# Ledger of designs, part 4: peptides against a protein of PDB entry 5H65

Target 1, 294 residues: chain A of PDB entry 5H65
Amino acid sequence: QYLERTPLCAILKQKAPQQYRIRAKLRSYKPRRLFQSVKLHCPKCHLLQEVPHEGDLDIIFQDGATKTPDVKLQNTSLYDSKIWTTKNQKGRKVAVHFVKNNGILPLSNECLLLIEGGTLSEICKLSNKFNSVIPVRSGHEDLELLDLSAPFLIQGTIHHYGCKQCSSLRSIQNLNSLVDKTSWIPSSVAEALGIVPLQYVFVMTFTLDDGTGVLEAYLMDSDKFFQIPASEVLMDDDLQKSVDMIMDMFCPPGIKIDAYPWLECFIKSYNVTNGTDNQICYQIFDTTVAEDVI

## One batch from the design tools (peptide)

Design b1_p8_2_s4 (made by RFdiffusion4, then SolubleMPNN; from b1_p8_2, 3 letters changed)
Fold by OpenDDE base, seed 3:
Structure b1_p8_2_s4 (fold): chain B 294 residues (1-294), chain A 8 residues (1-8)
Amino acid sequence: as target 1 above (294 residues)
Amino acid sequence: VTLEEYTF
């Protein structure tokens, strides 16, 4: 795509929808705290959601841990099951189901675990050793995903979430439809289980100024703008520092805007109706921060 | 929550 650069003053006078290429300074941005900008976005219904915090997950998994695994659902053609009884005061039952590939247990680095009755801590420990973990519960006739408020899939430090609005959950045996039971591609797992996966996105509001006008534009981007995945940033201090450095470069504290670097980006305008009021909004798209600025 | 309704 190619567009001529348009000054903000001209853009502000035009009707939506349109696409523009601009060159402007980042006067300010919100939110200032990086963790507040990371959200979950549904590609289907377009709702934005907060990323669940550890405390939220603890509650969900603690509730799940009060349920006893159904013996009738153990050791199927799809998985081999092992049961533990905790030695704590409550003596809860924990089931780990090892998913097989064509009847054979794969190597740990290729293995999917279904965990029933585990705490967040226990699940995280297992996710560090095995390829993938799905928290599950005993359903009426099959294992089922525990709760869409929790990750449907954990791979290392990455938590994959599904949209409650758009998903129509299917039972665990639907994983049989997957030809490859070693790589466990998140999208494939989601499809098999009837889940619409949510996307990690950076959500920010940029106030842009090119000297002719001031324009507020939204940033909603998963990995292009910063060249850093939003899905990984919350769990990686180095990535967080990188994003902070980028933002500090474009909007340095304690320095006048005249000294700010120029940001070149694409923005699109669109109409929004708020009650009886109609307004034009702007969103950044197809933009990558220049590497020489990073 | 939609993008336009979101507040930080």
Scores: peptide ipSAE 0.196, ipTM 0.847, DockQ to the pose 0.776
Fold by OpenDDE base, seed 5:
Structure b1_p8_2_s4 (fold): chain B 294 residues (1-294), chain A 8 residues (1-8)
Amino acid sequence: as target 1 above (294 residues)
Amino acid sequence: VTLEEYTF
């Protein structure tokens, strides 16, 4: 993996694809607001999606809450069901299905809940008390995932999303294939339900300058670059501050670039064809930013 | 949207 350092001026003259090690200053970056950089990426089809906002989820769950849980789908070998009728909101029915492990209800910190007809607020409250929550709806013969536009799995403050394009959803009873019904690993849940999980990624454009040339490179990274998971940053103010501090360190506002610290990173070049135009693009890879880089 | 198509 070792590469000799190459100046940007030399890189800019070379054909793609190639890999380089560089040392450059971060002249500027986009977007400036952290929340705009956090996206969902499909590892299969490579599409990028926006992380749904609370307002988007409210609509989805509100729509789901208009549907009445099917009594025939309650209390299976997989789960025990409880129904709540709200005293307000026109007597809305909410079904919570507690997934059993070998016929036994797990501890709250190990329990998976299937929620049918819950609002975002209710789901969030439950996710704070129980290990895992899956929003579901009554299908024809089984419970089904509610909507891939919403999280397929909520664990604490982490929302796990699936790719609509690449997923072929299977019914909830397929969770029976999981031997361990306590840990609820997101990838295992996704596999059982036919979901291609999306990955949280930081997506940024870096303008790099080493004094020999200027190069624009993409950053698309889940947790390596900042050593902070993109999946957690939106829900944690301290992590947001940490990322902001890192970016301010490399690209401090109000001072000249001559005083900027050096960033050492790996970049790869690749060809992009847009009609008759061939463009070489660059992407940062296998790079971790450390505090001691100053 | 692909990475190259994404604009901030």
Scores: peptide ipSAE 0.198, ipTM 0.849, DockQ to the pose 0.776
Fold by OpenDDE base, seed 1:
Structure b1_p8_2_s4 (fold): chain B 294 residues (1-294), chain A 8 residues (1-8)
Amino acid sequence: as target 1 above (294 residues)
Amino acid sequence: VTLEEYTF
């Protein structure tokens, strides 16, 4: 992809949609806090939503834990079930269903667990020992995904979410369609369960200034811009520091914009119509910024 | 929320 550089002043006068190559300084950006920029994006309906906080998940799983696992749904050809009763006054029942591969239990590092009635803490503990965890509930005839407000798949520290609007959930027995039940690929699990996976994205607004004009552009990117996956950044302090360092490099605090480095990037313009109001917006695309590492 | 309606 090659485009001639266009000054911002010229871009600001043109109709949308168009694509541009620009060279500008990052005057400012929002949000300033990295964790606020990490969102979930649906590739189908294009809605953005917040990544659920731990507190949000606690509530969801606590609510789920009030439900008793249905004994009739335990121990199928797909999974072996074990039940634990907590020592609390209510005697909460927790069901863990170990998904089998062709009728045989795989090794822990290859095993998918279906958890019914588990707390977030319990689920996290299990996700550290087994390949994957799916929080489920007892449906009428089969286990079902607990709630799309919670992860549909947990792999280590990675939480995979699905779109409530675009997903048409299918029961857990649809995992039978997976020939290999040892490598639990999130996309395959999602497909089997009728889930449209959400994508982790960085969402920011950049104020760009090339000396001829000032332009505000959106950044919505999963892993190209920073060369850091948005899906991993929240759980990795080093990655967070790297992103912060990159942003500080392009927009250094305490110095004048004249000393800022130049950012070369591609932006696209597009029209946004709200009733009678027409606005041209801009979005960064196909751009990678690299930090010089010695 | 759409991209254009993104709030900080």
Scores: peptide ipSAE 0.205, ipTM 0.856, DockQ to the pose 0.818
Fold by OpenDDE base, seed 2:
Structure b1_p8_2_s4 (fold): chain B 294 residues (1-294), chain A 8 residues (1-8)
Amino acid sequence: as target 1 above (294 residues)
Amino acid sequence: VTLEEYTF
């Protein structure tokens, strides 16, 4: 879209909502640590939440591992089940359900596993070999998703999360509605199971200065701004380095702002009411900065 | 937490 460039001093005087094209220097930004900027965003209720830490997941899966798989739910038309007993004092049982495609077991690289009673470590090991993993538990009449506080789907190193507020979970047999049981598209899996998938987003606050004024704007973006997926950055050192390089380029540490490069971007203004206090906020949108960097 | 409520 085309917008005429507007100086920050003019923007600061205008009512919201409006959209602007600006040219400004990135005076500063928060948070400074990349991992702190990666959040989960619900596209429906718009809540932001933290990406669960490994320790949080360990607790969830450890709790799930205390439950014994229900034999009555094993080996359905949808999946074949295998049970393992771990080599520990308690003899914990782990059930792995291999989802079939039209009654046929797919290749490992196309196979969805439903894991019941597995630890995070065990789940991660299996996710390295198989296409997808869903942590599940035995419900009353069917397998069910274990917990939305944990990933509903693990594909390689990517953890897919769902919104607890917006999701209305359905039993695992609803995966039967999927025509393609080989690709396991996260959105399709989510839809089948009644999950509203959360989106990984970069969340930052930019302080922008064009010499006429100073303006704070939010960045909330999944993959456009840096041309790097927020969903992958936490698990990839090279991607992290790239983001850091981009930020250092626009906001180099220990250097005067006069030497900073100009950032061209779009921002939108909007009204926010906090009690009786009304303020105008700004958010960056439809902006890519890494076109010549990445 | 909403975007506007987030602090770093």
Scores: peptide ipSAE 0.202, ipTM 0.851, DockQ to the pose 0.764

## One batch from the design tools (peptide)

Design b1_p9_1 (made by RFdiffusion4)
Fold by OpenDDE base, seed 5:
Structure b1_p9_1 (fold): chain B 294 residues (1-294), chain A 9 residues (1-9)
Amino acid sequence: as target 1 above (294 residues)
Amino acid sequence: SIADQVSLP
């Protein structure tokens, strides 16, 4: 689509909703810390959630590790099971279920592991070695996802989360519906298990100034704005540095705004009603960071 | 076996 550039002063006078193309300087942004700007967003209920911290996951998996794997649920047509007993922790039992593809165990880089009773550390080690890991527990008749407060799928360093509000969990045997049990596409896994996957998003507020006016614009973006996936940034130092460099470029510390580069972006206005008060808000959309030289 | 490749830390 084509939109002519509109000065902020004109935008500030117009009713919502509308879409605009703007050229402005990034006067400031919040939050300043990258880790604070990464959230989980539900595409269905639109709730924003914090990415669970390591401590949160530790608690969940520690609790799960207190439960004993059900022997009756081991070694099905879907998976082969192996059990470990820890020497410490009162003989904690850990079950790893190796999901088969058409009755055959795939290669390690294609294998899905179902982990029952594992700690965060153990799960992370396995997820780094194998392609995919799902934390599970023994249900009444089948293995079940452990907890939506934890990842439903871990692939390498990527943690995939589901929405507690919108998901209707189904048992692990529903993975049988997947014809190809080697690629383990997160969306396919989610669908099979009745999970509405959450999306990693950058959530930031930009204060934009083009010299004619100043407005705040909300950024909620998964991978377009920075051309860096929000899903990967928390676990990759290089990506973090890249985002920081981009932000420092547009909003350099220690210099005046007159020297800031110009940011070209699209914003949309929308109405927010708080009681009797009507407010027009702005959101950045369909934008990849680009600077324009004067 | 792939199971042999798994060791718990």
Scores: peptide ipSAE 0.072, ipTM 0.831, DockQ to the pose 0.210
Fold by OpenDDE base, seed 2:
Structure b1_p9_1 (fold): chain B 294 residues (1-294), chain A 9 residues (1-9)
Amino acid sequence: as target 1 above (294 residues)
Amino acid sequence: SIADQVSLP
């Protein structure tokens, strides 16, 4: 879609909804800290959630570790089970269930592990080695996902989360519906388990100024704006630095706005009603800025 | 066995 460039002063006078192409300077942005700008978004209910902190996960997994794995649920047609007993934690038992493909254990890099009673540290170590891990608990008749407050799937350093509101959890045996039990695509796993997966998004507010006017534009983007996945940025120092560099380029500290580079982007206006108050808001869409840095 | 490759800290 081709749009002619429109000055901000003209946009500010127009009714919503409309789409615009603009050229403006980034006067300021919020939040200033990158970790505060990364959220989890539900595609169904549209709720924005904070990404759980390591401390939050520690508590969840610690609580899960207080429960003993049910022997009756070990070694099914779907998975083989192995139990470890810790020496110094009152004999804490950890169960690892190795998911089979057509009754055969796949290669380590293709094998999904179901972990019962593991700590965050233990789970992370296993995910790094085996790529795919699901934290689980013993249910009444089957293994079940431990808690949607924790990742339903950990792949390497990536934590996949589900929406508590929109998900209707199904037991682990529903993984049998997956024909391919080697790739463990997060969306497929989520579907099998009745999970609505959350999406990592950058959430920021930009104050844009083109010399004719000033407006605030909302950014909610997963990977297009920075050409960096929001799902990976929290776990990668280099990616964090890259985002910081991009933001510093467009909004350099310690210099006047006159020296700021121009940002070209698309924005859409929309109406927001809070009671009797009607407000026009703006959102950035279909915009990539990373190419301007290269 | 793949299970033999698993060790806990």
Scores: peptide ipSAE 0.072, ipTM 0.832, DockQ to the pose 0.209
Fold by OpenDDE base, seed 3:
Structure b1_p9_1 (fold): chain B 294 residues (1-294), chain A 9 residues (1-9)
Amino acid sequence: as target 1 above (294 residues)
Amino acid sequence: SIADQVSLP
């Protein structure tokens, strides 16, 4: 898309909604901590959620680990089951169900594991070794997803979450509807299980200054702005470093704003009503800093 | 088998 550049002073005088192309300096931004900027966003209800931290997941999986796998649900046409009994923890039973493709167990890098009764540590270890892991529990007639407060799918270090509000969970046997039981695409898994997948997004507020005026613009972006996936950044030190470097480049500490680089971006204005107060807000869209740095 | 690749600590 193309728009002529508009000075901020002019934008601040105009009614919403409108789209603009701007050239401005990043005076400041919030939050300053990267981990605080990564959220989960539902594409259906648009609710923003915090990414659960390890402590949150520990609690969920500890609770799940107190449940005993149902023997009647083991070894179906969909999966083969293996059971472990721990020596400690009062003889905790852990069930791992290996999902088959047309009755045949796939290779480890293509295999989906359904884990029942595993701890976070155990699940993470397995997810790093195998292609995909779904935390499950024994339902009345079938295995079921353990908890939408936890990932519905773990692939390596990537945790895929679902929206509690928009999802209508279906039992594990619905994975039978998937023709390809080797790739385990998150969206396909979600669809089969009735899950609306959440999207990782960077959420930040930029204070922009072009010398004619100052405005705050909201950023909600998954992977375009930084050219870094929000879904991977929390688990990758190099990606974190890259984001930090980008932000330091645009907003260098201890330097006067006159020396800041120019940022070219698109912003859209929109109306927000808070009680009797009508406010015009701005959001950054369709912007890639890697390509729009002057 | 693939099951042999699974070990729980």
Scores: peptide ipSAE 0.069, ipTM 0.832, DockQ to the pose 0.211
Fold by OpenDDE base, seed 4:
Structure b1_p9_1 (fold): chain B 294 residues (1-294), chain A 9 residues (1-9)
Amino acid sequence: as target 1 above (294 residues)
Amino acid sequence: SIADQVSLP
């Protein structure tokens, strides 16, 4: 859709909501650290959440590891179970449940593992090897998802999270509803388990300046703006470097703004009411900078 | 069995 370019000075005088095409320089942005800009967003309730750090996950899985797997829940029609006893003084028991497809164990690369009592390190090792892992715990009648504060599904290095507010968790046996128990599509798993999956997003505030005015615009984007998935950037150093390079290109340190490149983007205005205070805010949308970098 | 491929660290 074509929009005529509008100067910021004109935009700043107009009522919301409206959409604009702008050409401006990125005077500054926040947060400055990439890891701080990656958040989890719920598409339903629109809450933003922090991506759990390794330390956060350690705590969750350590707590889970204090629980003993229930023998009564092992070896069902859905999965075969194997129990390990760690060679430490505590004798911690770890259960790995191998989800079957129509009663048959699939190939390792197609097999979903349910891990009960595992540490983060153990879970990560298994996820790297088998590529699909769900941390679980023993419920009253069935295995259950361990904690929505932890990933509900780990595939390789990708952690899939669910919204605590919007999810209504169902027991693991609901995976039976999946016809194909080999592909383990995150959305399908989430649906089966009553999870509203969260979306990785870049969240940043841009201060834009076109010489006529200055405007702060909010960026919330998953994969379009940088042409890099927010879901992958935290686990890939090269992708991180790429994002940093892009930001440095548009907002180079140590030089005058006059030398900054122009950024063309779309922004939309919207009203925000805080009590008696009415404020107009701006958000970047449908914008890709990767092509502009070339 | 694929279960044999599982080892805990």
Scores: peptide ipSAE 0.071, ipTM 0.830, DockQ to the pose 0.209

Design b1_p9_1_s1 (made by RFdiffusion4, then SolubleMPNN; from b1_p9_1 with Q5L)
Fold by OpenDDE base, seed 3:
Structure b1_p9_1_s1 (fold): chain B 294 residues (1-294), chain A 9 residues (1-9)
Amino acid sequence: as target 1 above (294 residues)
Amino acid sequence: SIADLVSLP
C-alpha cells in the first residue's frame, strides 16, 4: 500500500477512522521488557491473554500426572500405546500414544505423540525428539485434550495454545479426519479437535515524535514488524537479542532524540469510547522495521 | 522401533 506522508500535527487534528503513513522517531515505548510484550491473541473473540509461565504449566501437568491412563483406551486403530511406571514414590503411570498413519507408525520426525501423565520436562524432551506432542487425558470413551490452559500441541520449542472461550473440544479420535498424519499442521490439528488456535503477538505502545507533534500508537503484530515470529521469540535467545537490538536502535538509551533514527510507519486511527469520553487512538499496521538514513 | 526412541525417567 502507498500513502503520502502526513505530519503528526495534521493527524492529531483529524477525525477517525483514517489511515496514515508517517515518518517519526520512537521517543519511547512500553513495556520495556520483551517478555511482557508477547501475548496470545484470539482471532475470533480478540481477547488478549498472557502466555503461561513455565510454573503454570508445571502445575497443570503435575495435576494431569496424578491421573491413571485408562487401559481400555490404549492401542486403537489411530495409535499404538506404550506405558511406563515411574520409580518415584507415587509410581505414576505415563502413557505415550504413537499416532499411526494408515496403520503404520511414521518416522520419529513425522510422528505425533499423545502423552498422558507426563511432566513438563518429559513432554519437552519428547517434543524435541519427535515432531509433535499433544498432552491428553483419558476421557470416558476416548482420549481427550488435557487442558486448554496448557498447549494443545507442542512442536519442538513452540507451544500452540487454544482459546478457551471459542473452542469446542472434540475427542482425539477426530484426528482420523486428517488425511495427512505426518505433517501435523497446527491449524489442521486445531480444526480436527475443535480448537480455535491463539496467535502469538507483540503488544507494545509506541510514543512517536516527528518534531511537529507527539502521539501514541498501539502495536499488535505477530511477525511483520520485527520480521521475527512472536511465537518463537520467548524460547530463542538469539531472537530475543535481535528484538532488543532493534528497539535499542530506534530508541537508544542515553541518547538525545535528535540523534534517533527515523521510523517509517503506517498507522490507523480509530474511535474509542470510554464512558462519556470519546478518544481517538492509533494503531500501527502493515509496517516492517525500516530505518531512514538522513 | 519408534517406541525404542522414548525413554522416560
Scores: peptide ipSAE 0.036, ipTM 0.755, DockQ to the pose 0.231
Fold by OpenDDE base, seed 2:
Structure b1_p9_1_s1 (fold): chain B 294 residues (1-294), chain A 9 residues (1-9)
Amino acid sequence: as target 1 above (294 residues)
Amino acid sequence: SIADLVSLP
């Protein structure tokens, strides 16, 4: 798409909704801390929620670990099961179910593990080794997803979450519907299990100033703006540093705004009504930070 | 089997 550049002073006078191309300086932004800007977004109900912290997950998995795996649900046509007993005072039982492809166990890098009773640490170790792990629990007739407050799928260091509001969970045997039981595409797994997957997004508010006017623009973006996936940034120090560097470049601390670089971007205006109050808001869209800045 | 490759910490 092509839009002629419009000064902010002109935009501020116009009714919504409209789309604009602008050139402005980033006077300030919020939140200042990167981890606060990464959220989970539901594409269906549009709810924004926080990414669960390690401490949150610990509690969920600890609770799950208090339940003993049901022997009746072990070793089905879909998976082979192995049980471990921990050498602690309580003798915690951990079940690992290895999902088969057409009755055959695949290679480790292609194998999906269903973990029952594992701690976060144990699950993470297994996910690093096998690349695909689903935390599960014993249901009445089948294994079931443990909790949508925890990841429904862990692949390497990436945690995939589902929407509690929009999901209608189905039992683990529904993974049989997947023709390819080796790639374990998150969207396919989610579909099979009745999960609406959440999307990692950067959520930030930019205060933009082009010398003619000032406006606040909302940024909600998964991977386009920074050319860095929001889904990976929390688990990668180098990616975090990169985002910080980008933000410092556009909004350098201790420097006057006159020396700030210009940011070219697209913004769209939209109306927000709260009761009798009407407000025009702005959102950044279809914008990528230039490579020379990255 | 792949199960033999798994050890819990």
Scores: peptide ipSAE 0.036, ipTM 0.755, DockQ to the pose 0.208
Fold by OpenDDE base, seed 1:
Structure b1_p9_1_s1 (fold): chain B 294 residues (1-294), chain A 9 residues (1-9)
Amino acid sequence: as target 1 above (294 residues)
Amino acid sequence: SIADLVSLP
């Protein structure tokens, strides 16, 4: 799409909804911390959620670890089970279920592990070794996903989350519907288990100023704006540094706005009703970071 | 660790 540039002063006078191309300086942005800018977004209900902190996950998995794996649910046609008893005061039992492909155990790098009773540390270590891990618990008749407050799938360092509101969880045996039990595509796993997967997104508010006017624009983007996946940034120091560098470039501290680079982007206006008050808001869309070189 | 003990049968 091509739109002619519109000055902010003109945009501010127009009714919504409309789409604009603008050229403006980033006067300021919030939140300032990158970690605070990464959220989980449901594509169905559009709810935004916080990415769970390590401490949050520790609590969830610790709670799960208080439950004893049900022996009756071990070693099915879908998976082979191994049990470990920890040498601690409580004697915690951890079950690891190795998902089979057509009754055959796949290679370790292709094998999905279902972990019952593991700590976050243990789960992460196993994920690094076997690539794909699902935290589970013993249900009434089958293994079930442990908790949608925790990842439903961990692959390497990537934590895949599901929407609590939109998901209708199905038992683990529904993984049988997957013909190929080696690739473990997150969307396929989610579909099999009745999970609506959440999307990692950058969520920021930009204060834009082109000299004719000032407006706030909302940014919700997964990987286009920074050309960095929101799903990976929290686990990669280099990516974090890159995002920080980009933001510092557009909004350098200690420098007057007159010296700021120009940002070209698309924004759309939309109406928001708060009671009797109608407000026009703006959102950045279809935009990749671009700087005027002049 | 458990991770060290886990292997495919």
Scores: peptide ipSAE 0.036, ipTM 0.776, DockQ to the pose 0.789
Fold by OpenDDE base, seed 5:
Parts: C-alpha cells; sequence; structure tokens
Structure b1_p9_1_s1 (fold): chain B 294 residues (1-294), chain A 9 residues (1-9)
C-alpha cells in the first residue's frame, strides 16, 4: 500500500472517506490512564464494553457459587468430575470437570477444566495451574456457560469474553464437535458454544499536530500499534510499563511540543452524521509506532 | 484451597 504523505492542513479540507499517510507530533492523548484505554470490542455489532473489574467478577462467581452442582450431569463421555465441599458455614460445593480427549485425560497443560461453583480466586488459581478454565453452571440437561458477563474461557491470566448481544449460547456438550480437545483455541471454543468473542482493544484519541494543522484521530487497535496485545496488558506490569514508556516518548510530560518526536501513521477519514450535522472524523489504521526525530 | 486439591483423575 502506497500513499504519499499529506499535510494535515490539506486533509482537513478534503471530503471523506479517504486514506492518508501523515507525519505529525502527538500533542496530547486521552484517556491518560492505560487501564481506561483498554476496552472490549465486538467484531459483529461493534459495541464497545468495559473490561469487567475484579469486583464485578466476584459478584458473578459468588452468585454462581450459591448453586449446587447437579449430580446427574457429572462424569460424562466428555469429562470426568470431582466434587469438593468447602469448609464454610454453608458448605459450598465446587465441581471441577476435566475434559477428556477421545476418552483420555490430557496433560495438565493441555487440559480444559469446567468449574462449577468456584470463586474468582479459586478459578484464577486453577487457570494458572491448568491450561484452560471455563466457568459453568448446571443447566436442565447439560452444563452451560455460567455468564457472558464473566469470561467464557480463562487461559493463564488471559480472560476471554463474549458478546451478549451477538452470542447464542449452546450447551457444553457441543465441545464434542472439536476434534482436538487439547489446544483449546479460544475461537474454536467460542464457535462450539455459540459465542461471538470480544476483542481487547486499545481505545484512545490522539491530537495530532504537524505544524500545518491540528487533527484528532481515533485509535482502536488490538496489537499492531504498540506491538503489545491489549488482551495481555492489564495483567502484565512489564507490558503496562512498556506502553507507558511509549506514550511518554511520543508525548513527554513537561516538555514543549517542539521537542516531541515525529509520528508516522496512516489515518482514514469517515463521515459521522448527528442529526443535521455532518462531521468528518479520523481513525488511525495499519500503524505500528515509529518515530522520526528530525 | 480447591486448587491444591485438584488433580487429574
Amino acid sequence: as target 1 above (294 residues)
Amino acid sequence: SIADLVSLP
């Protein structure tokens, strides 16, 4: 893809939609806090959602933990089940179902656990020990996904979420459709369970200035811009630090814009209609951070 | 914890 560099002053005069290559300084950006810039995006309905907080998940799993696992749904051809009773006033029962591959239990690092009645803390501990975890509940005739407000799949520290609007949930036995029950690819799991997976995205607004004009551009990107996955950044302090360093590099605090590095990127314009008002907006695309100090 | 008790059957 070849595009000539276009000054912002020229871009600001042109109709949308168009694509541009630009070289500009990042005057400012919002939100300033990284945790506020990470969202969940549906590729189908395009809704942006907040990543659930720990407190949100605690509530969901606490509610789920009040339900008793159905004995009739334990130990199927798909999974072997073990039950624990917690030492608390209510004697909470937790069921862990170990998914088998062709009737054989895989190694722990390849095993999918279905957890029924677990707390967030317990689930997280299990997900760190085993490859994959799905929070589930007892349905009428089969295990079912617990709640799309919680992750449908946890792999290590990665929480995979599904879109409530676009998903049509199917029961756990649909995992039988997966020939390979060891890798547990999130997209495959989602497909089997009727889930439209949400995508972690960085969502930011950049104010760009090339000396000829000022333009606000929207950034919605999963892993290209920073070369850091949005899906991993919230759970990794080193990745967070890296993103912060990158942003500080392009927009250093306490320094005049004249000393800022140049950012080369692609932007596309598009029309937004609000009633009778027509506005042209801009979005960054196909861009990896690169600086040119000239 | 539950995690400490979990083992593959």
Scores: peptide ipSAE 0.038, ipTM 0.779, DockQ to the pose 0.788

